# Peptides against a protein of PDB entry 2C5K, part 32

Target 1, 91 residues: chain A of PDB entry 2C5K
Amino acid sequence: EDPFQQVVKDTKEQLNRINNYITRHNTAGDDDQEEEIQDILKDVEETIVDLDRSIIVMKRDENEDVSGREAQVKNIKQQLDALKLRFDRRI

## One batch from the design tools (peptide; made by RFdiffusion4, then SolubleMPNN)

Design b2_p15_7_s4 (from b2_p15_7, 8 letters changed)
Fold by OpenDDE base, seed 5:
Structure b2_p15_7_s4 (fold): chain B 91 residues (1-91), chain A 15 residues (1-15)
Amino acid sequence: as target 1 above (91 residues)
Amino acid sequence: SKIEESHKRSKIFDE
């Protein structure tokens, strides 16, 4: 299996789970679950950095079209930004 | 690295 695609899939699944949590918990809390979500969001940010770096290497060192992978990472970034907005705007 | 970890799993399970 393609490691890049597996990481993309896992990341989107994590963000979807958090999005579902926010839907069911639309008011901010101060418990362990809220802190865990903050930690996961930071982990996703680092994962995106890793994905971007892998694309840079492919563009530089390999004869491969990376446009599809760039679009996938862009989509994940948009999903992350939307989720962070939902998370932070809660009262 | 997430990519490295996924690569390791891919090799182990032949995915």
Scores: peptide ipSAE 0.041, ipTM 0.638, DockQ to the pose 0.064; fails the geometry check
Fold by OpenDDE base, seed 2:
Structure b2_p15_7_s4 (fold): chain B 91 residues (1-91), chain A 15 residues (1-15)
Amino acid sequence: as target 1 above (91 residues)
Amino acid sequence: SKIEESHKRSKIFDE
């Protein structure tokens, strides 16, 4: 499989899992799960940086179309931002 | 990086 697409898929699945956690835990806690969520969110942020770097490299190759990949990364960024907002706004 | 890790896995498992 395409490594880029695999990373995109895994990242979106991670964010979905966190989103489901927030739904079930709509009040902020201080347990191990809450700390793990914070760590995963940071990992996702770094993953997005990696994906963007990958796209920059692909743009240097005249034979590659990056439009679809740019849209995928944009979607992940939007998903991350929405999730971070939900996570941080919990009481 | 995540991409590098995925790339390595892809080579190993031919995915």
Scores: peptide ipSAE 0.045, ipTM 0.642, DockQ to the pose 0.066; fails the geometry check
Fold by OpenDDE base, seed 4:
Structure b2_p15_7_s4 (fold): chain B 91 residues (1-91), chain A 15 residues (1-15)
Amino acid sequence: as target 1 above (91 residues)
Amino acid sequence: SKIEESHKRSKIFDE
């Protein structure tokens, strides 16, 4: 399997899990779990950086899927931003 | 890196 696509898939799944958590926990009352979620969000940010770096490397080669991969990363960034907003706005 | 880790998994599972 394509490692890039696997990372994309895993990242989106992580974000979905966090989104579901936020839905179930509209109040930031579980401190240790909240901190873990924050850590995961930071990990996702690093993952996005890694994905971007990989695309930069791929651009050095002739790869017709580069644009598609860039779009995928952009989508993940949008998901992350929306999720962070939801996470931070909780009471 | 995450991709490196995934690459290792890919090799292991031949995916």
Scores: peptide ipSAE 0.045, ipTM 0.645, DockQ to the pose 0.064; fails the geometry check
Fold by OpenDDE base, seed 1:
Structure b2_p15_7_s4 (fold): chain B 91 residues (1-91), chain A 15 residues (1-15)
Amino acid sequence: as target 1 above (91 residues)
Amino acid sequence: SKIEESHKRSKIFDE
């Protein structure tokens, strides 16, 4: 099992769950579930930081071609940004 | 970290 790929997979699944939640809750609320979504989004941001640091270490210590992993992290960042926009634009 | 936690699980389950 590749820890990097497992984290990528788990992160994408979390973002998909949030996206589905927004679809079912298209107006902004002020309940415990909305606060939980905010917490998960913050956790995803921290996870992305960890993934980036991992890539830096692989490039430095292993001298690996990390272009594929960089593309994966870029995709997660784009997914997160789109989700944040969708979440914040609800009224 | 998330990666460290996953790494620990990987070692435990040999995956």
Scores: peptide ipSAE 0.044, ipTM 0.639, DockQ to the pose 0.060; fails the geometry check

Design b2_p15_8_s1 (from b2_p15_8, 6 letters changed)
Fold by OpenDDE base, seed 3:
Structure b2_p15_8_s1 (fold): chain B 91 residues (1-91), chain A 15 residues (1-15)
Amino acid sequence: as target 1 above (91 residues)
Amino acid sequence: SVPALKSPKKFVERP
């Protein structure tokens, strides 16, 4: 088991679930899970911070090739940003 | 410090 890859996978899965939810709930405030979504998005942000920190440590202390992991985190950040934009644009 | 990695909270849509 690779904890980094598992976290990446789970993070993307949650973002996809929330994206699907927003598709069915395009009006803000008409559902009872908006606060939960906001909480999870914040949790994802913290998860990304921890992923980045782990990459920094591996690059600095272990001198490992982290290009692949950096690309994965970049992809998650892009997915999160797109989702946040969609979430915030709900009327 | 090296943080412990954990997956974000799981979203489960309620019916």
Scores: peptide ipSAE 0.574, ipTM 0.900, DockQ to the pose 0.770
Fold by OpenDDE base, seed 1:
Structure b2_p15_8_s1 (fold): chain B 91 residues (1-91), chain A 15 residues (1-15)
Amino acid sequence: as target 1 above (91 residues)
Amino acid sequence: SVPALKSPKKFVERP
């Protein structure tokens, strides 16, 4: 499988897992995994940066239509932003 | 050049 698509899939999976966790843990400090979640969210941010860079290289070096990949990354960014909002606003 | 793409760390919820 294409590494880009695999990373997109795995990233969405992690965001979904964390979202499900937050749904069941709506109070900050409710358990011992808050720091781990923060670390993973930072890891997702770095992953998105790398995905964007790969798209730039594809545009430049491979001259391929990247509109589909750009849409995928945009979707992940929106999912991350929504998740951050939920995580930060826990009571 | 761009570094190799890597999936983010996997979240494993503890029971």
Scores: peptide ipSAE 0.571, ipTM 0.900, DockQ to the pose 0.779
Fold by OpenDDE base, seed 4:
Structure b2_p15_8_s1 (fold): chain B 91 residues (1-91), chain A 15 residues (1-15)
Amino acid sequence: as target 1 above (91 residues)
Amino acid sequence: SVPALKSPKKFVERP
């Protein structure tokens, strides 16, 4: 088992779930789970921080090629940013 | 060292 890949997978899954939710709730205040979503998005941010730290340690201590993992984290960051933008643009 | 990796909280949409 690769916990890094599992966390990446789970993170993307949560972002997708929230994205789908926002699609169906495109008006701010039109749902009872806004605070929960904000909490999860913050949790995702913390998860990304840990993923980045993990990559740094791998580069430093193991001298491994982490380009693939760096690309994965970059992708998640982009997904998060896009989702946050959608979430914040709700009127 | 880094903290243990943990998946973010799971979003469960309420009906």
Scores: peptide ipSAE 0.574, ipTM 0.901, DockQ to the pose 0.810
Fold by OpenDDE base, seed 5:
Structure b2_p15_8_s1 (fold): chain B 91 residues (1-91), chain A 15 residues (1-15)
Amino acid sequence: as target 1 above (91 residues)
Amino acid sequence: SVPALKSPKKFVERP
């Protein structure tokens, strides 16, 4: 499998896991994994940066159609933003 | 340069 697709898949999986956790822990501070989630969300942000960079390189050096990959990264960014908003606004 | 891709840390919910 393409490493890009593997990373995309893994990233979406983590976001989904955290989203499910928030659903079951809708009150901030009711569990001891809050800090771990924050760390993983930062890790996801860095992962997205690297995914974007890989697309730039592929478009520049390989002149390959990157529209599909751009759509995938856009989707992940939207998932992350929605999750961050949900996570930060828990009270 | 080509960036290295790495999956984010895996979240495992504790029981």
Scores: peptide ipSAE 0.571, ipTM 0.899, DockQ to the pose 0.833

Design b2_p15_8_s2 (from b2_p15_8, 5 letters changed)
Fold by OpenDDE base, seed 4:
Structure b2_p15_8_s2 (fold): chain B 91 residues (1-91), chain A 15 residues (1-15)
Amino acid sequence: as target 1 above (91 residues)
Amino acid sequence: SVPALKSPKKFVEKP
């Protein structure tokens, strides 16, 4: 198993879980897990930073084609941004 | 150097 792919998969799964949760909890204060969600979103941001750094190392030190991995990280960033927008707009 | 990759904290919804 490629650890990069595993982290990508797990990150997308967490974002999907939170997105589904927000769908069922559209009102701020309707749930007791808002703080936990904020913590996980910050954790995802740090995960993305580490994924980007790993791509830099592969491009520089291993001279591997990183186009596919760059596309995957871009997709995760877009998913995170969309989720943050939904989360912040809950009233 | 780059730190080891790790998955983010798992979200577990409370009932």
Scores: peptide ipSAE 0.547, ipTM 0.893, DockQ to the pose 0.755
Fold by OpenDDE base, seed 5:
Structure b2_p15_8_s2 (fold): chain B 91 residues (1-91), chain A 15 residues (1-15)
Amino acid sequence: as target 1 above (91 residues)
Amino acid sequence: SVPALKSPKKFVEKP
């Protein structure tokens, strides 16, 4: 499998896991894994930066179709942003 | 050059 697609898949999987966790732990301070989640969200942000960089490199080749990859990264960014808001707004 | 891609850390929920 394409490493890009694998990373995208893994990233979405982590965000989904955290989202599911927040669903079951929707009160701040209700669990002992908040710091771990914060660390992983930062890791996801770094992953997205690298994904974007890979697309930039691909765009240097005029024959490369990057629209699909750009859409995937955009989707992950939206998912991350939504999750961050959800995580931060836990009461 | 193409940057190295790495999957984020895996979240494992504690029981």
Scores: peptide ipSAE 0.548, ipTM 0.894, DockQ to the pose 0.887
Fold by OpenDDE base, seed 3:
Structure b2_p15_8_s2 (fold): chain B 91 residues (1-91), chain A 15 residues (1-15)
Amino acid sequence: as target 1 above (91 residues)
Amino acid sequence: SVPALKSPKKFVEKP
């Protein structure tokens, strides 16, 4: 499988896992993995930066159609933003 | 520079 697609898939999977965790831990401080979640969310942010960079290079240097990849990254960004909002709004 | 792509850290819920 394409490394880009694998990273996209894994990123979505992690966001889903964390989302499910937050659903069951909707009160801040009631779990021992809050710091780990924050670390992973930051890791996802860096992953998205790298994905975007790869798209830019592909578009510039390879002159390939990157519309599909751009849409995938956009979707991940939206998923991350929604998750961060849920995470930060925990009382 | 073109960074190497890697998946984010895997979340594993502790019991």
Scores: peptide ipSAE 0.548, ipTM 0.894, DockQ to the pose 0.757
Fold by OpenDDE base, seed 1:
Structure b2_p15_8_s2 (fold): chain B 91 residues (1-91), chain A 15 residues (1-15)
Amino acid sequence: as target 1 above (91 residues)
Amino acid sequence: SVPALKSPKKFVEKP
């Protein structure tokens, strides 16, 4: 019902799916889905940008406490960074 | 204004 929370949930789910995939595919180019993963990671980056922008608008227009949402986005950013590191380390 | 929030593309692992 809350679009922000739904997007956060879906984003975490995708990062977890890719993380599990990388765990089972530790060699770069050893699968047919490397390009798809790269595309999704870029899509996640764009999603995070939009989430941050939505928080800025909420602070300005609705004057609500957004600390919880900021923490959620921070967590997603950290998860993405960790995943990108694992992905890039593949031999 | 901010564009409508959209979930990222869904990853579907191919067996």
Scores: peptide ipSAE 0.549, ipTM 0.894, DockQ to the pose 0.782

Design b2_p15_8_s3 (from b2_p15_8, 5 letters changed)
Fold by OpenDDE base, seed 4:
Structure b2_p15_8_s3 (fold): chain B 91 residues (1-91), chain A 15 residues (1-15)
Amino acid sequence: as target 1 above (91 residues)
Amino acid sequence: AVPELKSPKKFIEKP
């Protein structure tokens, strides 16, 4: 099994879980898992960096098609950005 | 070398 795809899947899953949580907890400081969410979002950011790095390495092999992986990472970044916006806008 | 990939921490919502 491709670890890249597994990480992508898991990353999206975590973002979805947090998004669902924020939907139900739209007030900052309302829950004791605020810090945990912040930590996980940072962990996601680092995960994305590693995913990008893996793509860069793959691009060094001209026989590797990275277009799909680039699109996947782009999608995750967009999902993260949207989630960050929701998270930061909580009052 | 390809970096090691790890999934991010899993969010577990408290009941």
Scores: peptide ipSAE 0.567, ipTM 0.896, DockQ to the pose 0.880
Fold by OpenDDE base, seed 5:
Structure b2_p15_8_s3 (fold): chain B 91 residues (1-91), chain A 15 residues (1-15)
Amino acid sequence: as target 1 above (91 residues)
Amino acid sequence: AVPELKSPKKFIEKP
C-alpha cells in the first residue's frame, strides 16, 4: 500500500464529508462544528503541503515520474478551494 | 528525506 495514495484518498473523503455537511448547514451559525471544520480544512492545507514536498523529493532524489501524483494533488487543491469558497459564502 | 504523510483529521458529524 502506497502511503501517498492513502493520504490522497483520505483527504478527498474528508472534503466530501464536509461538503455534504455544508449542504445541510448552509447558514454559518447553524451548527456547533464550524470550528472543527475550520481545523480540518487547515489540516488539509498542511497535508497538501506535505504531499507537494514528497513529490519534490521524488522528482529530485528518486527520478520517478510524478506527473500522476501532481495531477492528484492539483485535483485536491481544486476541491479544497471550491469548498473553502462555499464555506466562506455562508451567511 | 521524504516527509511523513498523515491523513487529515477525520470529520465526524455529531448528532
Scores: peptide ipSAE 0.566, ipTM 0.895, DockQ to the pose 0.846
Fold by OpenDDE base, seed 1:
Structure b2_p15_8_s3 (fold): chain B 91 residues (1-91), chain A 15 residues (1-15)
Amino acid sequence: as target 1 above (91 residues)
Amino acid sequence: AVPELKSPKKFIEKP
């Protein structure tokens, strides 16, 4: 299995899990796992940085077409941004 | 060299 694709898949899965949790806990302070969610979102940000770095290496050192992988990372960033907005705007 | 990739920590909702 391609480790890049596995990480992409796992990242999206975590964002979906958190999104579902926020949907059920729409009031700030109504959950005991707010700090854990913040930590995981930060971990996702770091994961995205590493994904971008891997794309740079593939493009420069291996001369491979990275357009597909760039699109995947862009999609994850959009998902993360949307989730952060929901999380921060909880009443 | 390609950097090692790691999946984010897994969120486990507590009951």
Scores: peptide ipSAE 0.566, ipTM 0.895, DockQ to the pose 0.886
Fold by OpenDDE base, seed 2:
Structure b2_p15_8_s3 (fold): chain B 91 residues (1-91), chain A 15 residues (1-15)
Amino acid sequence: as target 1 above (91 residues)
Amino acid sequence: AVPELKSPKKFIEKP
């Protein structure tokens, strides 16, 4: 397994863990891990930027077909956006 | 060269 796939896998795992947490904590401020979640979501955003950059380099410098990787990053972005919306909607 | 990638901080839910 290459580093790209490992990071994709780990990113999805974190988003899933946070999503499960939100399922059990629907009220903002009812747990002391809310700040940690916000930090991790920002970390995920930075990870996505790096994943996109790696795809650009592979397409340009390595002449590799990146269609599959682009689809993976798109999926992560959608998962992040959905999670952020759910997190921010908590009352 | 491909930029270095790192996984996000791991979330561990407290019991």
Scores: peptide ipSAE 0.567, ipTM 0.896, DockQ to the pose 0.884

Design b2_p15_8_s4 (from b2_p15_8, 5 letters changed)
Fold by OpenDDE base, seed 5:
Structure b2_p15_8_s4 (fold): chain B 91 residues (1-91), chain A 15 residues (1-15)
Amino acid sequence: as target 1 above (91 residues)
Amino acid sequence: AVPPLKAPKKFVEKP
């Protein structure tokens, strides 16, 4: 499988896991894994940076159609942003 | 060269 697609898949999987966790722990301080979640969200941000860079290289050096990959990264960014808001808004 | 990609840390919910 394409490493790009694998990373996209893995990233979305982690975001989904965290989202599901927040659904069951929707009160701040109700769990002991908040720090771990924060760390993973930072990892996701770094992963997104790397994904974007890979797209730039593909577009520049390989002249490939990157529209699909750009859409995937955009989707992940939206998912991350939504999750961050949900996580931060826990009362 | 395409930069290396790394998946984020895996979240494992504690029981």
Scores: peptide ipSAE 0.538, ipTM 0.893, DockQ to the pose 0.873
Fold by OpenDDE base, seed 1:
Structure b2_p15_8_s4 (fold): chain B 91 residues (1-91), chain A 15 residues (1-15)
Amino acid sequence: as target 1 above (91 residues)
Amino acid sequence: AVPPLKAPKKFVEKP
């Protein structure tokens, strides 16, 4: 019902799915889904930008406490960075 | 107004 929370949930779900996939595919190019993963990681980066922008608008227009949402976005950023590191380390 | 939000593409692992 809350679009922000739904997007956060969906984003984390995709990062977890990719993380599990990388765990089972530790060699770069050893699968047919490397390009798809790269595309999704780019989508995640764009999603994070949009989430941050929505928080800025909420602070300005709604005057609500957004500390919880900021923490959620920070967590997603950290999860993405960790996943990108694992993905790039594949031999 | 809050800008539109879109979740990333869904990853579907192919067996």
Scores: peptide ipSAE 0.540, ipTM 0.894, DockQ to the pose 0.855
Fold by OpenDDE base, seed 4:
Structure b2_p15_8_s4 (fold): chain B 91 residues (1-91), chain A 15 residues (1-15)
Amino acid sequence: as target 1 above (91 residues)
Amino acid sequence: AVPPLKAPKKFVEKP
């Protein structure tokens, strides 16, 4: 098992769950889980930092092709940014 | 060495 791929998969899964949740809860204050969502989004940001660091190490110390992994992290960042925009724009 | 990776907290929607 590749722990990098597992973390990527888990991260995308959480973002998808939150995105689906926001779709059903488009009004701020309509639910009791806004704080939890904020916490998870912060976790995702930290996860992205760790993923980037792992890529740096693989590129520097392990001489592995990281192009695919860099693309995956880029995709997660884009997904996070889009989700944050939806979350912050709820009224 | 590759730093440890940790998945974000799992979101569990309340009913």
Scores: peptide ipSAE 0.539, ipTM 0.894, DockQ to the pose 0.868
Fold by OpenDDE base, seed 2:
Structure b2_p15_8_s4 (fold): chain B 91 residues (1-91), chain A 15 residues (1-15)
Amino acid sequence: as target 1 above (91 residues)
Amino acid sequence: AVPPLKAPKKFVEKP
């Protein structure tokens, strides 16, 4: 498995873990892991930037079909945005 | 060459 697919898989795994956590912890400040979640969400944003850059390079320098990879990154962005919304709406 | 990629920090839920 290539590094791109591994990072995509790992990123989705973390977002799913956090989403499950938020489902069980629906009140802000009721646990000691909110800061860690914020840090990981920031890491995901940086990972998405790197994935997009990777796609640009593959399309330009390798002349590779990147349609599938673009769809994967789009899916991760949507998952991140939905998770941020749930996280911020906790009362 | 493609730039280096790094997965996000791993979330481990505390017991």
Scores: peptide ipSAE 0.539, ipTM 0.894, DockQ to the pose 0.850

## One batch from the design tools (peptide; made by RFdiffusion4, then SolubleMPNN)

Design b2_p16_1_s1 (from b2_p16_1, 5 letters changed)
Fold by OpenDDE base, seed 5:
Structure b2_p16_1_s1 (fold): chain B 91 residues (1-91), chain A 16 residues (1-16)
Amino acid sequence: as target 1 above (91 residues)
Amino acid sequence: MVELKPLKPLSEELLS
């Protein structure tokens, strides 16, 4: 098991689920659900920081090819930014 | 060392 890939997979899955929720609820819902979404988005941001740090260590200290992992993190960042935009545009 | 962990599962309210 590769913990990096597991975290990437889980992060994308959570973002997809939130995106599906926003699709079903295209207006702001209950405060509790909105707050949970905000908390998850913050957790994703922290996860991305950890993923980037992991890549830096692999690149600098472990002589590993990180190009594929860098692309994966870039994709997650793009997915997060798109989701934030949808989330904030709801009335 | 960087420790990586999955996110907390979504609540049922967000999954429904």
Scores: peptide ipSAE 0.204, ipTM 0.792, DockQ to the pose 0.680
Fold by OpenDDE base, seed 2:
Structure b2_p16_1_s1 (fold): chain B 91 residues (1-91), chain A 16 residues (1-16)
Amino acid sequence: as target 1 above (91 residues)
Amino acid sequence: MVELKPLKPLSEELLS
């Protein structure tokens, strides 16, 4: 598995795990847990930036079809946005 | 090429 797919897979798994945690904890948990979630969400945002950059380089320098990878990143962005909404709405 | 790396692993508290 190439590095791009590995990062995509890992990112989606992390988001799923956080989503599962939020499901089990529909109210805010302790400060350490909530801070970790916030940190991971920021890391995911940075990872998305890196994934987009890699796609740009792949398209420009290697002239490869990147439509599939763009769709994967779009899916991660949607998953992140949905998770952020759930996280922020908890009391 | 852009360097990519997996995210840090979740703590046991979040996985449980």
Scores: peptide ipSAE 0.200, ipTM 0.789, DockQ to the pose 0.738
Fold by OpenDDE base, seed 4:
Structure b2_p16_1_s1 (fold): chain B 91 residues (1-91), chain A 16 residues (1-16)
Amino acid sequence: as target 1 above (91 residues)
Amino acid sequence: MVELKPLKPLSEELLS
């Protein structure tokens, strides 16, 4: 089991689930649900920071080829940014 | 070493 890949997978799944929720709820819903989404988005941001840090460690300390992992994190960042935009633009 | 943790699962309200 690769914890990096597991975190990447879980993160993308959560973003997808939120995206699905936003699709079903094009207007701001219950305050508790909106707050949870906001909290998750912040959690994803922190997760991305940790993923980047892990890549730095792998590159420096383990001398591994991290190109693939860097691309994965970049993809998650793009997914997060797109989701944030959708979330914020809702009425 | 950086320890990675999976995200918490979404509430049922967000999954529905």
Scores: peptide ipSAE 0.204, ipTM 0.791, DockQ to the pose 0.763
Fold by OpenDDE base, seed 3:
Structure b2_p16_1_s1 (fold): chain B 91 residues (1-91), chain A 16 residues (1-16)
Amino acid sequence: as target 1 above (91 residues)
Amino acid sequence: MVELKPLKPLSEELLS
C-alpha cells in the first residue's frame, strides 16, 4: 500500500478509536488515558504536517495530481477538529 | 524527502 494512504488510513482509525473512547467516557478525567489522548492528538497534528509536506513535494517535484490527497488531508483535519471539540467539551 | 510514519497503536485501556 502507498505509504501516504497507509498513514491516512491509520490516522483516521486512531481518531475513530479515540472518538469511540470519548463516547464511552463522556466525563473528562485526569488519568493516564486522558494524557495519552492528548499525546495522540498532538501526534496527529504532526502527522498532518508531514502529509501536507509530502503533498507539496509531490506537486513540486513529481508533477502528480495531488487534489485527491489534498482532499484526504482536509478530511483528516476536519475529523481532528471535531474530535478535539468533543474531547474538550466533556465535563 | 518526507518520512511518513503511522501512529503508534492505542493502549489497551483506550481500546477497551
Scores: peptide ipSAE 0.202, ipTM 0.788, DockQ to the pose 0.713

Design b2_p16_1_s2 (from b2_p16_1, 7 letters changed)
Fold by OpenDDE base, seed 5:
Structure b2_p16_1_s2 (fold): chain B 91 residues (1-91), chain A 16 residues (1-16)
Amino acid sequence: as target 1 above (91 residues)
Amino acid sequence: MVELKPLKPLSKALQE
């Protein structure tokens, strides 16, 4: 079990769930889950901070797969940013 | 309604 990979997986799955929600709800402010989604997006941001901190520590161990993990976090950040844009553009 | 599951923090995952 790799806890880093588990967190990455859970984070991406959560973002996918939100993306699916936005697809079904292209208008803002008509669902109780709107606020919950905003809270989860903040949780994702904090998770990314934790993942980055973990990578900083790994960089001090040359046996770690640092570049691969950095790419994974970058991908999550891109997914988050795209999702935020979709979420905020809704009318 | 979409099933949203709480994210577990990395610190908790490291303890498992």
Scores: peptide ipSAE 0.150, ipTM 0.762, DockQ to the pose 0.060
Fold by OpenDDE base, seed 2:
Structure b2_p16_1_s2 (fold): chain B 91 residues (1-91), chain A 16 residues (1-16)
Amino acid sequence: as target 1 above (91 residues)
Amino acid sequence: MVELKPLKPLSKALQE
């Protein structure tokens, strides 16, 4: 399996899990998983950095068309931003 | 309760 695609898939699934959590827990601090979610959001941010770095390496060293991968990372960033906004708006 | 799983680092994914 392509490691890049594996990470992309796992990241998107993780964001979906968090999104589902927010749906069931629309008030902040009502569950023990709150701190874990905050940690995972940071993990996702770091993962995005790693994905971007891998794209830079592919463009430089492999001379491959990375447009598709760039679009995938952009999509993950959009998911993350939307989720963070939803998470932070909870009272 | 929602099951949360740790993300696999890209570095570890590369080792598979």
Scores: peptide ipSAE 0.150, ipTM 0.762, DockQ to the pose 0.060
Fold by OpenDDE base, seed 1:
Structure b2_p16_1_s2 (fold): chain B 91 residues (1-91), chain A 16 residues (1-16)
Amino acid sequence: as target 1 above (91 residues)
Amino acid sequence: MVELKPLKPLSKALQE
């Protein structure tokens, strides 16, 4: 079991859950879960920082090819940005 | 309702 891949998977699944929530709640503030979602989005941002740091360590200490992991983190960042835009655009 | 759950920190995952 690769903990990096586990975190990546869980992060993407969490973003998908939020995306599904937005689909059902297209009006901001129509649910008590709004604040919880905002907190989770912050957690995702912190997770991305940790993932990036782990890649730096792998490049430095293990001298591994991290291109695949960098692509995964890039994908998560793109998913987060798209989701934040969708979330903030609600009225 | 969509189930929301906290993420496991990478630091914790690395210690498993």
Scores: peptide ipSAE 0.138, ipTM 0.754, DockQ to the pose 0.059
Fold by OpenDDE base, seed 4:
Structure b2_p16_1_s2 (fold): chain B 91 residues (1-91), chain A 16 residues (1-16)
Amino acid sequence: as target 1 above (91 residues)
Amino acid sequence: MVELKPLKPLSKALQE
């Protein structure tokens, strides 16, 4: 129901899917889905920007306590960074 | 709050 939480959930699920893919495909370029994974990672980055913007708006315009949401976005960023590292280090 | 749209799933299932 909450679009913010839905996006967070979907984003984490996407990252988990990619993580599983990397686990199964430890050699770069061995699958046609490699480019799609790159695209999804970029999509996640853009989504994080949107989530951050949402938080800024909530702080400024709605004066909401956003600490929990900030922590969620931070967690997604950490997950993304770890995933990028794994993806880029593949042989 | 800005209106956010859910991420689209992968267009193709990740191949094992």
Scores: peptide ipSAE 0.053, ipTM 0.633, DockQ to the pose 0.622

